# Peptides against a protein of PDB entry 3QIS, part 79

Target 1, 334 residues: chain A of PDB entry 3QIS
Amino acid sequence: PSLELSRREFVFENVKFRQLQKEKFQISNNGQVPCHFSFIPKLNDSQYCKPWLRAEPFEGYLEPNETVDISLDVYVSKDSVTILNSGEDKIEDILVLHLDRGKDYFLTISGNYLPSCFGTSLEALCRMKRPIREVPVTKLIDLEEDSFLEKEKSLLQMVPLDEGASERPLQVPKEIWLLVDHLFKYACHQEDLFQTPGMQEELQQIIDCLDTSIPETIPGSNHSVAEALLIFLEALPEPVICYELYQRCLDSAYDPRICRQVISQLPRCHRNVFRYLMAFLRELLKFSEYNSVNANMIATLFTSLLLRPPPNLMARQTPSDRQRAIQFLLGFLL

## One batch from the design tools (peptide; aimed at target 1 V180 F184)

Design b2_p27_8_s4 (made by RFdiffusion4, then SolubleMPNN; from b2_p27_8, 14 letters changed)
Fold by OpenDDE base, seed 4:
Structure b2_p27_8_s4 (fold): chain B 334 residues (1-334), chain A 27 residues (1-27)
Amino acid sequence: as target 1 above (334 residues)
Amino acid sequence: MEEEEKKKKEEEEEIQKRLQEEEEKVF
């Protein structure tokens, strides 16, 4: 079996979070026998491609002189955004197109990723006084390392934040402030807020706005801004309630005094974001007659985002644990 | 520059005020 490939080198310029890019090429059976093609893992890889890449179709049969179009799709989800923001991963891969009883054909994938505030830690974002796209990638790495060390110090209760040497971190990420302040000003009377999905184009414009500060004001509908807040919270590498406090939140869910004590033990940025979100959501609930938002809906929605089970416990979450997690948040909304 | 720095400072002061008002309700 033999194939001819129309292209073997692919460049994905300016890859962004949640923005699908596609490059297409043709494969043709220039042999005299039917062939099966498949993308196969490289040596020691479990998958034929990185998590942000896919081929469509990734396998198939070709008769002699048959041609098929293959799409290479690049999409950065919440599962890949953090490692691309840190530069731990890059828009680079090698695909192996295998022919059964034939040759291997190598495809080179390259490109560049544009960092996002989505999938960046709360600690790092509190240190970013500028939009993430204005921050040099080298400085993003430093800010993430510094953020990890400050979180660890805060958890260890060992050192008062040395108020003296570096620009004071923001109390909350500017991106959270922008989203919540917009919703507070414009969306408290919005019917079906957090129940109606946003528009995908507006979501991309909002993400780009938060990443670049262009435009100066958040674009899109209140529904798109509300969904952008949910996407932001979902994309956090560490949820607003740190994984370390998850079980204590569940255990305290019916004692409001203990719940408040658990929240007081969060790292400063996480604690501030939690309180800021709860204050906003309580304000939103005052307008329930206009926005059709209720505390049970909000608690149920935000529980999965704010009080995420640790990865090792995710598969073991019981309905009781979920109800306790909802009850924990309800104690801050009522 | 000065107006943008002033606006950012007013925004940070408003956030701090809201956070303090929430701390005072907790204690």
Scores: peptide ipSAE 0.022, ipTM 0.520, DockQ to the pose 0.267
OpenDDE base, seeds 1, 2, 3, 5: peptide ipSAE 0.013, 0.007, 0.009, 0.022; ipTM 0.246, 0.395, 0.398, 0.497; seed 1 fails the geometry check

## One batch from the design tools (peptide; aimed at target 1 Q171 N272)

Design b2_p28_1 (made by RFdiffusion4)
Pose (drawn by RFdiffusion4):
Structure b2_p28_1 (pose): chain A 293 residues (1-134, 168-310, 319-334), chain P 28 residues (1-28)
Amino acid sequence: PSLELSRREFVFENVKFRQLQKEKFQISNNGQVPCHFSFIPKLNDSQYCKPWLRAEPFEGYLEPNETVDISLDVYVSKDSVTILNSGEDKIEDILVLHLDRGKDYFLTISGNYLPSCFGTSLEALCRMKRPIRERPLQVPKEIWLLVDHLFKYACHQEDLFQTPGMQEELQQIIDCLDTSIPETIPGSNHSVAEALLIFLEALPEPVICYELYQRCLDSAYDPRICRQVISQLPRCHRNVFRYLMAFLRELLKFSEYNSVNANMIATLFTSLLLRPPPSDRQRAIQFLLGFLL
Amino acid sequence: ETEQEEDEELVEEINEENEELREEYLEE
């Protein structure tokens, strides 16, 4: 049971939020007998690698002496973007490729991560006047830029918030917001709209903070009480919530053109603005509907 | 209705602040 590897060291340079990278290598069974390979967790872990990293395939069978290409894939999603933004984690790791009843092959993962305004907290973004990778703001300039674009160009946009944008444009928008305060956000209205949804979803702390979440559901049927729960939010969260509720009410005025109705808004934005750490789903849409109408 | 009017005023204030910040940034 022996393996020959085309390489053991891999570099993921300039890793970005939601931008896929692949580093490929070939495994060849240079032994005399067939072998089984698989990636294993390092002593006392649950997984063989960190969440932003994946092997494809991660296990297999090789006769002597067939070869197989292994793809080491890096993808920073909403699960890892904040810790990589913060530096609590780095683009580094060790993959242990294990021959069943044999040697271990150690693969070193290195590289660097570029922080994004996406996955960054509302509080920190309100403190930062300049782009992240160039008195606090009432709202993060990035969310204002996305909403400013949609307000200017997308009020009459057919199926706004119902048609997915383009992956390439989403990345251009994110990089644009990470590095500039532009005159115009690049991409179609559908892309800008989706980037907004992704922005809200990627927040480390939701617009409605986690501890106020349960109170919101309990209070869902009393508009006086719902508004008071909102008052308990930190200034930047309260402002973003009010700002978005005002923006969504503005879009509802053009529903005959943009097909944006209360039903779709409630089911789309409730889970983004009001995340927990069933029928609570109903109190939640009721909570949000109370502000829209 | 009063709360919605206040939200509209808040939106105006946010716009004025971020528009000024963008203009200052682009003048550089």

Design b2_p28_1_s1 (made by RFdiffusion4, then SolubleMPNN; from b2_p28_1, 10 letters changed)
Fold by OpenDDE base, seed 3:
Structure b2_p28_1_s1 (fold): chain B 334 residues (1-334), chain A 28 residues (1-28)
Amino acid sequence: as target 1 above (334 residues)
Amino acid sequence: MEWEEEDRELVEEIREEMEALREEYLAR
């Protein structure tokens, strides 16, 4: 069996968080026998492609003189955004199109990624006084490394090394302030806030706005701005309540005094973001007659974002653990 | 709308810091 491929080299320019890009090519059976094709893992790989790439279809049969269109889809989700922001991964891959009893055909994937404040750590963002697209990639790496070391020192109650003439980090990321301040000013009376989905085009505009500027106003509907806040919190590499405090939050869920003590042990940026979000959500709940938002809905929604179980416990989360996590957050909303 | 008194200090500090940051950014 043999295949003819219309293209073997693919370039994905200016790949962004949550922006789907598609490239298409054709494969044709120019042989005299039916053939089965599949994308196969390279030697030592578990998957045929990187997490941000997909082929559709990834396998199939071709009769003699049959042609099929294959789509190569590039999509950076929350699961790939952090490693692309740091430059640990890149928009580069090699796909192996295998033909049963035939040859392997190699496809080259290349391109560039544009960094996002989405999927960047709270610590690094507190050190970014400019839009992330204005920060040199080398400096982004340094900021993530320094931020990790500071987080670990804070959690270990280590005395901060005398940070030299380093500019004081922001109290919260500017992106969090921009989102929350907008919602506080314009969305407190918005019916079905956090319940109605935003528009995908508006979400992309909001992300691009936060990545490239410090705006006076965020573009889009209140629903899109609200969803952008949820996406931001979901995309954080470390949740607002760091993984190390997860179990202590559950254990304290019915004692408001202990809950406040647990929160006081968060790294400064995480603690400030948590307090700022809780303050905003309490204000939003005062307008429940207008916005149809209630404490149980908000607690349920935000608990999954703010108080994520550590990766090793995700598969073991009980209904009791979920209820304790919700109860922990309710103690800050009521 | 006014924030609750317990949160006011933090919210005001954040606002002041962020407004100053935006002004510095726009002046470049």
Scores: peptide ipSAE 0.652, ipTM 0.944, DockQ to the pose 0.486
OpenDDE base, seeds 1, 2, 4, 5: peptide ipSAE 0.648, 0.646, 0.646, 0.649; ipTM 0.947, 0.943, 0.944, 0.932

Design b2_p28_1_s2 (made by RFdiffusion4, then SolubleMPNN; from b2_p28_1, 13 letters changed)
Fold by OpenDDE base, seed 3:
Structure b2_p28_1_s2 (fold): chain B 334 residues (1-334), chain A 28 residues (1-28)
Amino acid sequence: as target 1 above (334 residues)
Amino acid sequence: DEWEKELEELREEIRKEMEELRKEYLSK
């Protein structure tokens, strides 16, 4: 069996977080026998492609003289955004199109990624006084490394080494302020806030706006701005409540005084973001008669974002653990 | 309450810092 491929080299320019790109090519059976094709893992790989890439279809049969279109879909989700922002991964891959009892055909994937404030740590963002697209990639790496070291020192209650003349970090990321300040100003009376989805086009405009500017106003509906906040919190590499404090939050869930003490032990940026979000959510709940938002809905929604189980415990989360996590947040909302 | 006051103080500190940051950014 043999295949003819219309193209073998693919370039994905200016790949962005949550922006789907598609490239298509044709495969044709130029042989006299039916053939089965499949994308197969390279030697030592578990998957045929990187997590941000997909082939559709990834396998199939071709009769003699049959042709099929294959789509190569590039999509950077929350699962790939952090490693692409740091430059640990890149928009580069090699696909192996295998023909049963035939040859392997190699496809080259290349391109460039544009960094996002989505999927960047709170600590790194507190050090970014400019839009992330204005920050050199080399400086992003340095900011992530320094941010990790600052988090660890804060959690261990280690004496900060000399506050050298490093610019004072922001109290919260400017991106969080932009989103939450907009919601404070314009969304407290918005019916079904956090229940109605945003528009995908508006979400992309909000992401691009936060990555490239410090606007006076965020574009889009209140629903799109609210969903952008949820996407931001979900994409954080470390949740607003650090994994190290997860169990202590659950254990304190029915004692509001202990809950406040646990939050006081968060790294400064995480603590400030948590408190600032609670300030907004409490304000939103004052208008519950107008916006139809209630504390149980908000606590249930934000618990999964703010108080994520550590990766090693995620598969073991009990209904009791989830209820304790919700109760922990309710103690700050009421 | 003491908690509501602490949240309001933080919100006002953030607002001041961010307004200054935006002013500095737009001046360059």
Scores: peptide ipSAE 0.714, ipTM 0.972, DockQ to the pose 0.779
OpenDDE base, seeds 1, 2, 4, 5: peptide ipSAE 0.710, 0.713, 0.711, 0.712; ipTM 0.971, 0.972, 0.972, 0.972

Design b2_p28_1_s3 (made by RFdiffusion4, then SolubleMPNN; from b2_p28_1, 14 letters changed)
Fold by OpenDDE base, seed 3:
Structure b2_p28_1_s3 (fold): chain B 334 residues (1-334), chain A 28 residues (1-28)
Amino acid sequence: as target 1 above (334 residues)
Amino acid sequence: SEWEKEEEELVKKIREEMEALRKEYLAK
């Protein structure tokens, strides 16, 4: 069997978080026999492509003289954003289109990624006084490395953050403040806040706005700004409550005094973000008659974002663990 | 409570810091 491919080289320029890009090509069976095609893993790879890439269809059957369109979809989710922001991964791949009892056809994927504040650590963002797109990529790497080291020092209670670094980190990421301050000012009376989804186009505009500027106002509806906050919290490489404190939060869930002590042990940026979010959410709950927001809904929603189980425990989270996690957060909302 | 006062102070400090940062950014 043999195939003809209309294209073998694909370039995805200016790839952004949550922005789908598509490139299409045709494959044609120019042989006299039917053929089955599939994208196959390279040697030592578990998948036929990187997590941010997909082929559709990824397999199929072609009769003689049949042609099929294949879409190559590039989409950076929360699962790929952190490694692309750090430059650990890049918009480069090689796809192997295998023909059963035939040849392998190689497709080259290339492009560039534009860094996002989404999927960047709280520690790194607290050091970014400018939009992330204005920060040199080399400095982003250094900021992530330094941030990891400072997190570890803070958790171990070993070294007070040496206030002697020439620039004091922000209390919280500017992106968190921009989102929360907007919601506080404009969304406290918004009916169905955090219950109604935002618009995808508005979400993209909000992401681009936060990545490229420090605006006076965030574009989009209150629902889109609210969802952007949820997406931001979901995309964090480390949740607002660090994985190291997860079990202690569950164990303390019914003792408000111990809950407060656990939160006091968070790294400064994580602790400040947590307390700032709780202050905002408690303020939002005062307007429950207008916004239809209640403490149980908010606790349920934000618990999955703020108090994530460590990766090794995710598959083992019991209903009791979920209830304790919700109860932990409720103690800060009531 | 003392905890609530610390949180109000934190919210105030964040606002003051961020408004200053935004003002500095928009002035460049």
Scores: peptide ipSAE 0.731, ipTM 0.975, DockQ to the pose 0.801
OpenDDE base, seeds 1, 2, 4, 5: peptide ipSAE 0.728, 0.730, 0.724, 0.729; ipTM 0.974, 0.974, 0.974, 0.974

Design b2_p28_1_s4 (made by RFdiffusion4, then SolubleMPNN; from b2_p28_1, 13 letters changed)
Fold by OpenDDE base, seed 2:
Formats: sequence, C-alpha cells, structure tokens
Structure b2_p28_1_s4 (fold): chain B 334 residues (1-334), chain A 28 residues (1-28)
Amino acid sequence: as target 1 above (334 residues)
Amino acid sequence: SSWAAEEERLVREIREEMEALRKEYLAE
C-alpha cells in the first residue's frame, strides 16, 4: 500500500487559550490495493499526539484512488494551559501516520503559544503588574519558581524574610479585580447571573483583553464576564483553597470559627482572593430579588471551583464530602 | 464582626491599589 499526502508540515501561529485552530490536509491512496491508515503513538508515548492536538479522522480505510480530508485541531484547554504558559511544553509534535503493511509517514507540527493569565498561578499573577503578553517569557519562568517558594514559606509559617528590594506583590491578581469590579458595578441587578452562559466570541474577547491590557471596562455582556470569572477560577493550576487545606475545610464545615482559622492559613494571595470573592458574592446576594441568585446556588457553583479535591482523592469524593464542602462555603456567604 | 471589618478594609485596599495601577498603565 502507498499514500500521497498533500502536506506534511503544519505551523500553528499565535495559539491562544480556548481558541480552536484547524489545519486540513488530504491523504490519497495512490496504490492498487485498499489500505487502512491510523495515527499511532511513538515508541515511548501512550498517545499518538499531545493533549492540545487532535486528528480527525484518526483512522480509516481508503479504496484505490480514494481521498480523505484530515483535520488537525489545536485546542488549548485548562488541562494544557499551565504547562504551555510556563514553557514546560511547546506547540511542537510529530505525528506518525501508519499504513497497515505499509510505511510510516511523519507529520511535523510546530508553532508558537501566546501566554495567558488563565492557567497562571495566583502567586505569579500577584507579581505581574503588566499584562501577561508584555511580560518576557524568561521572567514568567522566574515568577513561577519564586511563586512556588513564596507559597511554601507562607504555608510553613516561616517569618516573611525581609521584603527585600523586590517589588511588593499585588493584594490579588489584577485580572480577578477587573472581572469582580466590573460585575460589582454592572451585574448586581443582572437577572440569572451565573446561570445564563456567555457568548463564545465575547469570552475570547474578554480573555484577550485581560492578557493584553488593563482596561477601564471589560467588553461583552455581564453573562460573558461572569462566565470568564468561572473559567479563570477553573483554569488555576492550584485552586483558591490550596489542596493541602482541603481535608481541614471538610472537617471544619460546621464550625464557622474553625473555617475562618483554616482560611487564615492560606498563602497571602490565595487568602486575599478567597476573601475578596466572598465579599463580592455576599454583595451580589443582597440583590437576590433582582438577579435571582441565592446562597445555595452560589455555594454549589463556587465550591467545585474554589475547593477542589487533591488529584489523588478525586476518584474517592463522597456525596458527604461534597455536602461538607458546600457547607464550608455557605458559612462565608451567610 | 472583626472578620467583616477586615474584609471591608481588604476590598478598599484592593480597589485603591488597582485603580492606581490602572492609572499608571494608562498614562504610558
């Protein structure tokens, strides 16, 4: 069997978080026999491609002189955004198109990723006084390493070593303030806030706006701005309540004094973000007659975002654990 | 409560810091 490929090199320029890019190519059976094709893993890989890449179709049959279009889809989800922001991974891959009883055909995938404030740590974002697209990639790496060390020092209750000549971190990420301040000003009377989905085009405009500027106003509907806040919280590499405190939050869920003590042990940026969000959500609940938002709905929605089980415990989360997690958050909304 | 008063203070300090940061950024 033999295949002809219309293209073997693919370049995905300016790949962004949640922005789908597609490149198409044709494969044709220029042989005299039917052939089966499939994308196969390389010798040491479990998958035929990286998590941000997909081929469609990834397998099929071709009769003699048959041609099929294959789509290469690049999509950076919450599962790949953090490793691409840090430069640990890149928009580079090699696909192996295998022909049964035939040859292997190699496809080269390349491109560049544009960093996002989505999927960046709270600690790193508190050190970014400029939009992330203005921050040199070398400085992003240094900010992530420094952020990890600062988090560990905060959790260990190590006396903050002298604030050396490093610029004082922000109280919260500017991106969280931009989203929350907009919602506070314009969305308190918005009917069905956090219940109605945003528009995908508006969500992309909001993400690009936060990555490239510090605006006076965020573009899009209140629903799109509200959904962008949910996406931001979901994309965090570590949740607003650190994984180390997860079990203590569940154990304290019925004692509001212990709940406040657990929150006081969070790293400064995580603690400030949590308290800032709770203050906003309590303000939103004062307008429940206008926005149809209630404490149980908000607690249920935000608990999955703010209080995630550690990855090793995800498969073991009981309905009782989920109810305790909701009860923990309710104690800050009421 | 002392907790609520500390949150009101935090919200004010965040607003003041961020409005200053935005003003600096827009003046460049």
Scores: peptide ipSAE 0.729, ipTM 0.973, DockQ to the pose 0.788
OpenDDE base, seeds 1, 3, 4, 5: peptide ipSAE 0.720, 0.722, 0.717, 0.724; ipTM 0.971, 0.972, 0.971, 0.972; seeds 1, 3, 4 fail the geometry check

Design b2_p28_2 (made by RFdiffusion4)
Pose (drawn by RFdiffusion4):
Structure b2_p28_2 (pose): chain A 293 residues (1-134, 168-310, 319-334), chain P 28 residues (1-28)
Amino acid sequence: PSLELSRREFVFENVKFRQLQKEKFQISNNGQVPCHFSFIPKLNDSQYCKPWLRAEPFEGYLEPNETVDISLDVYVSKDSVTILNSGEDKIEDILVLHLDRGKDYFLTISGNYLPSCFGTSLEALCRMKRPIRERPLQVPKEIWLLVDHLFKYACHQEDLFQTPGMQEELQQIIDCLDTSIPETIPGSNHSVAEALLIFLEALPEPVICYELYQRCLDSAYDPRICRQVISQLPRCHRNVFRYLMAFLRELLKFSEYNSVNANMIATLFTSLLLRPPPSDRQRAIQFLLGFLL
Amino acid sequence: SPLELEKLLGEIGTPENFQLLREALEEE
């Protein structure tokens, strides 16, 4: 049971939020007998690597002496973007490739991460006047720029918030917002609209803070009480919520063109603005509908 | 009240969107 590896060190340079990277290497069974390989957790872990990293494949069987290509894939999703933004985690790791009944092969993962305004808290973004990788703002300039674009160009956009944007354009929009205060956000209306949804989803703290979440559901049927729960939010969260509710009511006026109706808004935005840490789903859409109508 | 955002983005932002933000901030 022996393996030959084309390389053991891998570098993921300039890793970005939602941008896939792949570092590939070849494993060859140079032994005399067949072998089983698999990636294993380091002593006392649950997984063999961190969430932003994956091996493809992560296990297999090799006769003497067939070869197999292994793809080490890095993808920073909404689960890891905040800790990498914060520096609580780094683009580094060790993969232990394990031969069943044999040697361990240690693969070193290194590189660097580029912070994004996506996955950054509303509070910190309101405190930052300049782009992240170039009195507080009422709302983060990034969300204002996305909404400003949609307000200007997308009020009559067929199927707004129902058609997915282009992956390439989403990344261009995110990099644009990370590095600039542009005159125009690049990409189609569908891409800008989806980037907004991704922005809300990637917030470390949702527009409606987690502790007010349950109170919102309980209060879902009393509009006076729902508004008061909103008053308990920090200033930036309260402002973003009011600003988005006003924006969505503005879009409802053009529903005959943009097909944006209360049904779709409620099911689309409720889970983004009001996340927990069923029929609660119903009180939640009721909560949001109370503001839209 | 004046907007801190408009001091930053007023040359390039859409005025109607600043008006929308003012209206939203004034809501209960």

Design b2_p28_2_s1 (made by RFdiffusion4, then SolubleMPNN; from b2_p28_2, 10 letters changed)
Fold by OpenDDE base, seed 2:
Structure b2_p28_2_s1 (fold): chain B 334 residues (1-334), chain A 28 residues (1-28)
Amino acid sequence: as target 1 above (334 residues)
Amino acid sequence: RRLELEELLGSIAHPETFELLREALASE
């Protein structure tokens, strides 16, 4: 069996968070026998491609002189955004197109990723006074490493980080500020806020806006800005309530005094973001007659975003654990 | 002391959102 490939090198320029890119190529059976093709893992890989890449179709049969179009789809989700932002992973891969009883055909995938404030740590964002696209990638790596070390020190020492560092971090990320400021200005009276989905095109514009600028006004509908806040919180590498405090939040869910003490133990930026979001959401609840928002809906929605189980416990989350997590947030909304 | 966000954002932010942040930062 033999294949002819129309292309073997693929370049995905300016790959962005949540922006689908597609490249197509054609494979043709130029042999005299039917063939089965499949993308196969390289030696020591579990998957035929990286998590941000897929081939469609990834396998099939070709009769002699038959041709099929294959789509290579690049999509950076919340699951890949953090490692691409840090440069730990890159838009580079090699695909092995295997022909049964035939040859292997190698496809080269390359490109560049544009960093996003989505999927960046709260600690790193608090150190960024400029949009992330203005920050050199090397400096992003350093900021993430420094942020991790400061977080660990804050958790272990209970000592206020010595205020003597020449540049104080922001109290909250500017991106969170911009989103909340916009929603406060324009969305408090918005009917069905956080219940109506945003537009995908507007979401992409909002992401690009926050990555590249400090705007006077965020583009898009109130629904799109509200959904962008949810996407931002979901994409955080560590949730606003750090994984280390998850179980303590559940255990304290019915004691408001212990709940406040648990929150006080968060790293400064996480604590500030949590309190700021709770203050905003309490304000939003005053307009429930206009926006149809209630405390139970908000607590249910934001619990999955703010109080995520550690990855090793996700598969074990009980309905009781979820109810305790909701009850924990309700104690800050009521 | 002006919040660093007041210096960064200047007049683009709504004055009341600064109060929300101040309240949130002052809350124990």
Scores: peptide ipSAE 0.354, ipTM 0.850, DockQ to the pose 0.845
OpenDDE base, seeds 1, 3, 4, 5: peptide ipSAE 0.054, 0.022, 0.116, 0.027; ipTM 0.735, 0.656, 0.751, 0.696; seed 3 fails the geometry check

Design b2_p28_2_s2 (made by RFdiffusion4, then SolubleMPNN; from b2_p28_2, 11 letters changed)
Fold by OpenDDE base, seed 1:
Structure b2_p28_2_s2 (fold): chain B 334 residues (1-334), chain A 28 residues (1-28)
Amino acid sequence: as target 1 above (334 residues)
Amino acid sequence: RRLELEELLGDIANPDTFALLREALAME
C-alpha cells in the first residue's frame, strides 16, 4: 500500500485559549490495493497527539485512487491552557500517519501560543499589575514558580511575606475585579443572568480584552461577561477554594462558624477572591425580582467552580458530598 | 490593608468602584 499526502508541514500562528484553528490536507491512495490508515502514538507516548491537537478522521479505509480530507484541529481548552501559559508545553508536535502493512508518514505541527490570564493561578495574577500579554514569558515562568512556593507557605501559616523586597501583590486579580465590578454595575437587573449563554464571539473579545488591556468597560453583553467569569473560574489551575481545604469544607458545611474558620485558612488571594465573589453574589440576590437569580441556583452553579474535588480523589463526588458542598456555599449567600 | 488595596487598584480604577471589594476585605 502507498499514500500521497498534499501537505506534511502545518503552522498554527497565534493560538489562543478557546479559539479553534483548523488546517486541512488530503491523503490519496496512489497504490493498487485498498489501505487502512491511522494516526499512531510515538514509542514513548500514550496518545497519537498532544491534548490540544486532534485529527479528523484519525483512521479510515481508502480504495485505490480514493482521496480523503483530514482536518487538523488545534483547540486549547481548560485542560491545556495552564501548561501552555507557563511554557511547559508548546504548539509543537509530530504526528505519525501509519499505513497498515505500509510506511509511516510524519507530519510536523508547529506554531506559537499567546498566553492568557485564563488558566493562570490566582497567585501569579495578583503579581501581574499589567496585562499578561505585556509580561515576558520568562517572567511568567518565574511568577508561577514563586506563586506555588508562596501558596505552600501561606497554607502552612508560615511567617508573613517579608514585605521588603518584592512589589506588593494585588489583593485580588485585576481580571476578577474587572469582571465582577462590571457585572455589579451593569448586570444586577439583567433578566436570566447566569442562565442565558453568552455569544462565542463576545467571549473571545472579552478574553482578548483582559489578556491585552485594562479596559474601562468590558465589551459584550451582560450574559457574555457573566459566562466569561464562569469560564475564568473553571479554567483556574487551582479552584478558589484550594484542594487541601475541600474535605474540611464538606465536614463544616452545617456549621457557619467552622465554615468561616476554614475560609480564613485560605491563601490571602484565594480568601479575598472568595469573599469578593460571595459579596457580589449576595448583592445579585437582592435583585432576584429582576434577574431571576436565586440562592439555590447560584450555590449549585458556583459550587462546581469554587469547590472542586481534588484530582487525586478518583472517586466520583457522592450526592451527599455534592449536597454538603452546596450547603457550604449557601452559608455565605444567605 | 484596605487603604493598600485602594492604592494598588487605584491605578486600575476609581476607588469609589470598590464598594463590594471593601465589604469583602472588611470581614478580616
Scores: peptide ipSAE 0.251, ipTM 0.781, DockQ to the pose 0.544
OpenDDE base, seeds 2, 3, 4, 5: peptide ipSAE 0.124, 0.178, 0.127, 0.205; ipTM 0.762, 0.767, 0.751, 0.773; seeds 2, 5 fail the geometry check

Design b2_p28_2_s3 (made by RFdiffusion4, then SolubleMPNN; from b2_p28_2, 13 letters changed)
Fold by OpenDDE base, seed 5:
Structure b2_p28_2_s3 (fold): chain B 334 residues (1-334), chain A 28 residues (1-28)
Amino acid sequence: as target 1 above (334 residues)
Amino acid sequence: RRLELWELLGSIADPRTFALLEEALAME
């Protein structure tokens, strides 16, 4: 069996969070026998590609002189954004197109990723007084490492933040503040807020705006700005309520005093963001007659974002655990 | 001392959202 490939090199320039890019190529059976093709893992890999890449179709049959279009889809989800922001992973891969009883054909994937404030830690973002695209990638790595170390120090109640650091961190990320400021200004009376989805084009504009600027006004509808806040919270590498406190939140869910004590043990940035979001959501609930927002809806929605089970427990989350998580959050909304 | 966030964003900010943040932080 033999294949002809129209291309073997693919460059994905300016890859961004949640922005699908597609490159297509053709494979043709230039042999005399039917061929089965498949993308196969490299030696020691479990998957044929990195998590941000997909081939469609990834396998198939070709009759003699048949041609098939294959799409290479690059999409950075919440599951890949953090490792790409840190530069731990890159837009580079090698695909192996295997022909049954034939040859392997190698495809080279390359490109560049543009860092996002989405998928960046709260601690790192609190240190960023400029848009993330203005921060050198080397400094992003340092900020993430320093942020992790400060999170650990804060959880251990060891060292007060050295008041002598020349640049004090922000109380909350400017991106969270901008989103909440916009929603507070313009969306308190928005019907079906957090219930109506945003537009994908507007979401991309909002992400790009927050990554590249400090806007006076966020572009897009109130629904798109509201969804951008949800996406931001969902994309956090560490949820607003740190994984270390997850079980304690569930255990305290029916004791508002213990719930507040658990929140007081969050790292400063996480604690500030949590308290700020709860304050905002309580204000939003005052406008329930206009925005159709209620405490149960908000608690249900934000619980999955703010109080995530640790990755090792995700598959074991019971309906009781989910109800406790909702009850925990309700104690801050009521 | 003004919040570092106010020094950065105070020119474009709604004072009400800053008040909300300050109130949320004063619960410390």
Scores: peptide ipSAE 0.408, ipTM 0.916, DockQ to the pose 0.835
OpenDDE base, seeds 1, 2, 3, 4: peptide ipSAE 0.404, 0.385, 0.401, 0.398; ipTM 0.915, 0.912, 0.915, 0.915

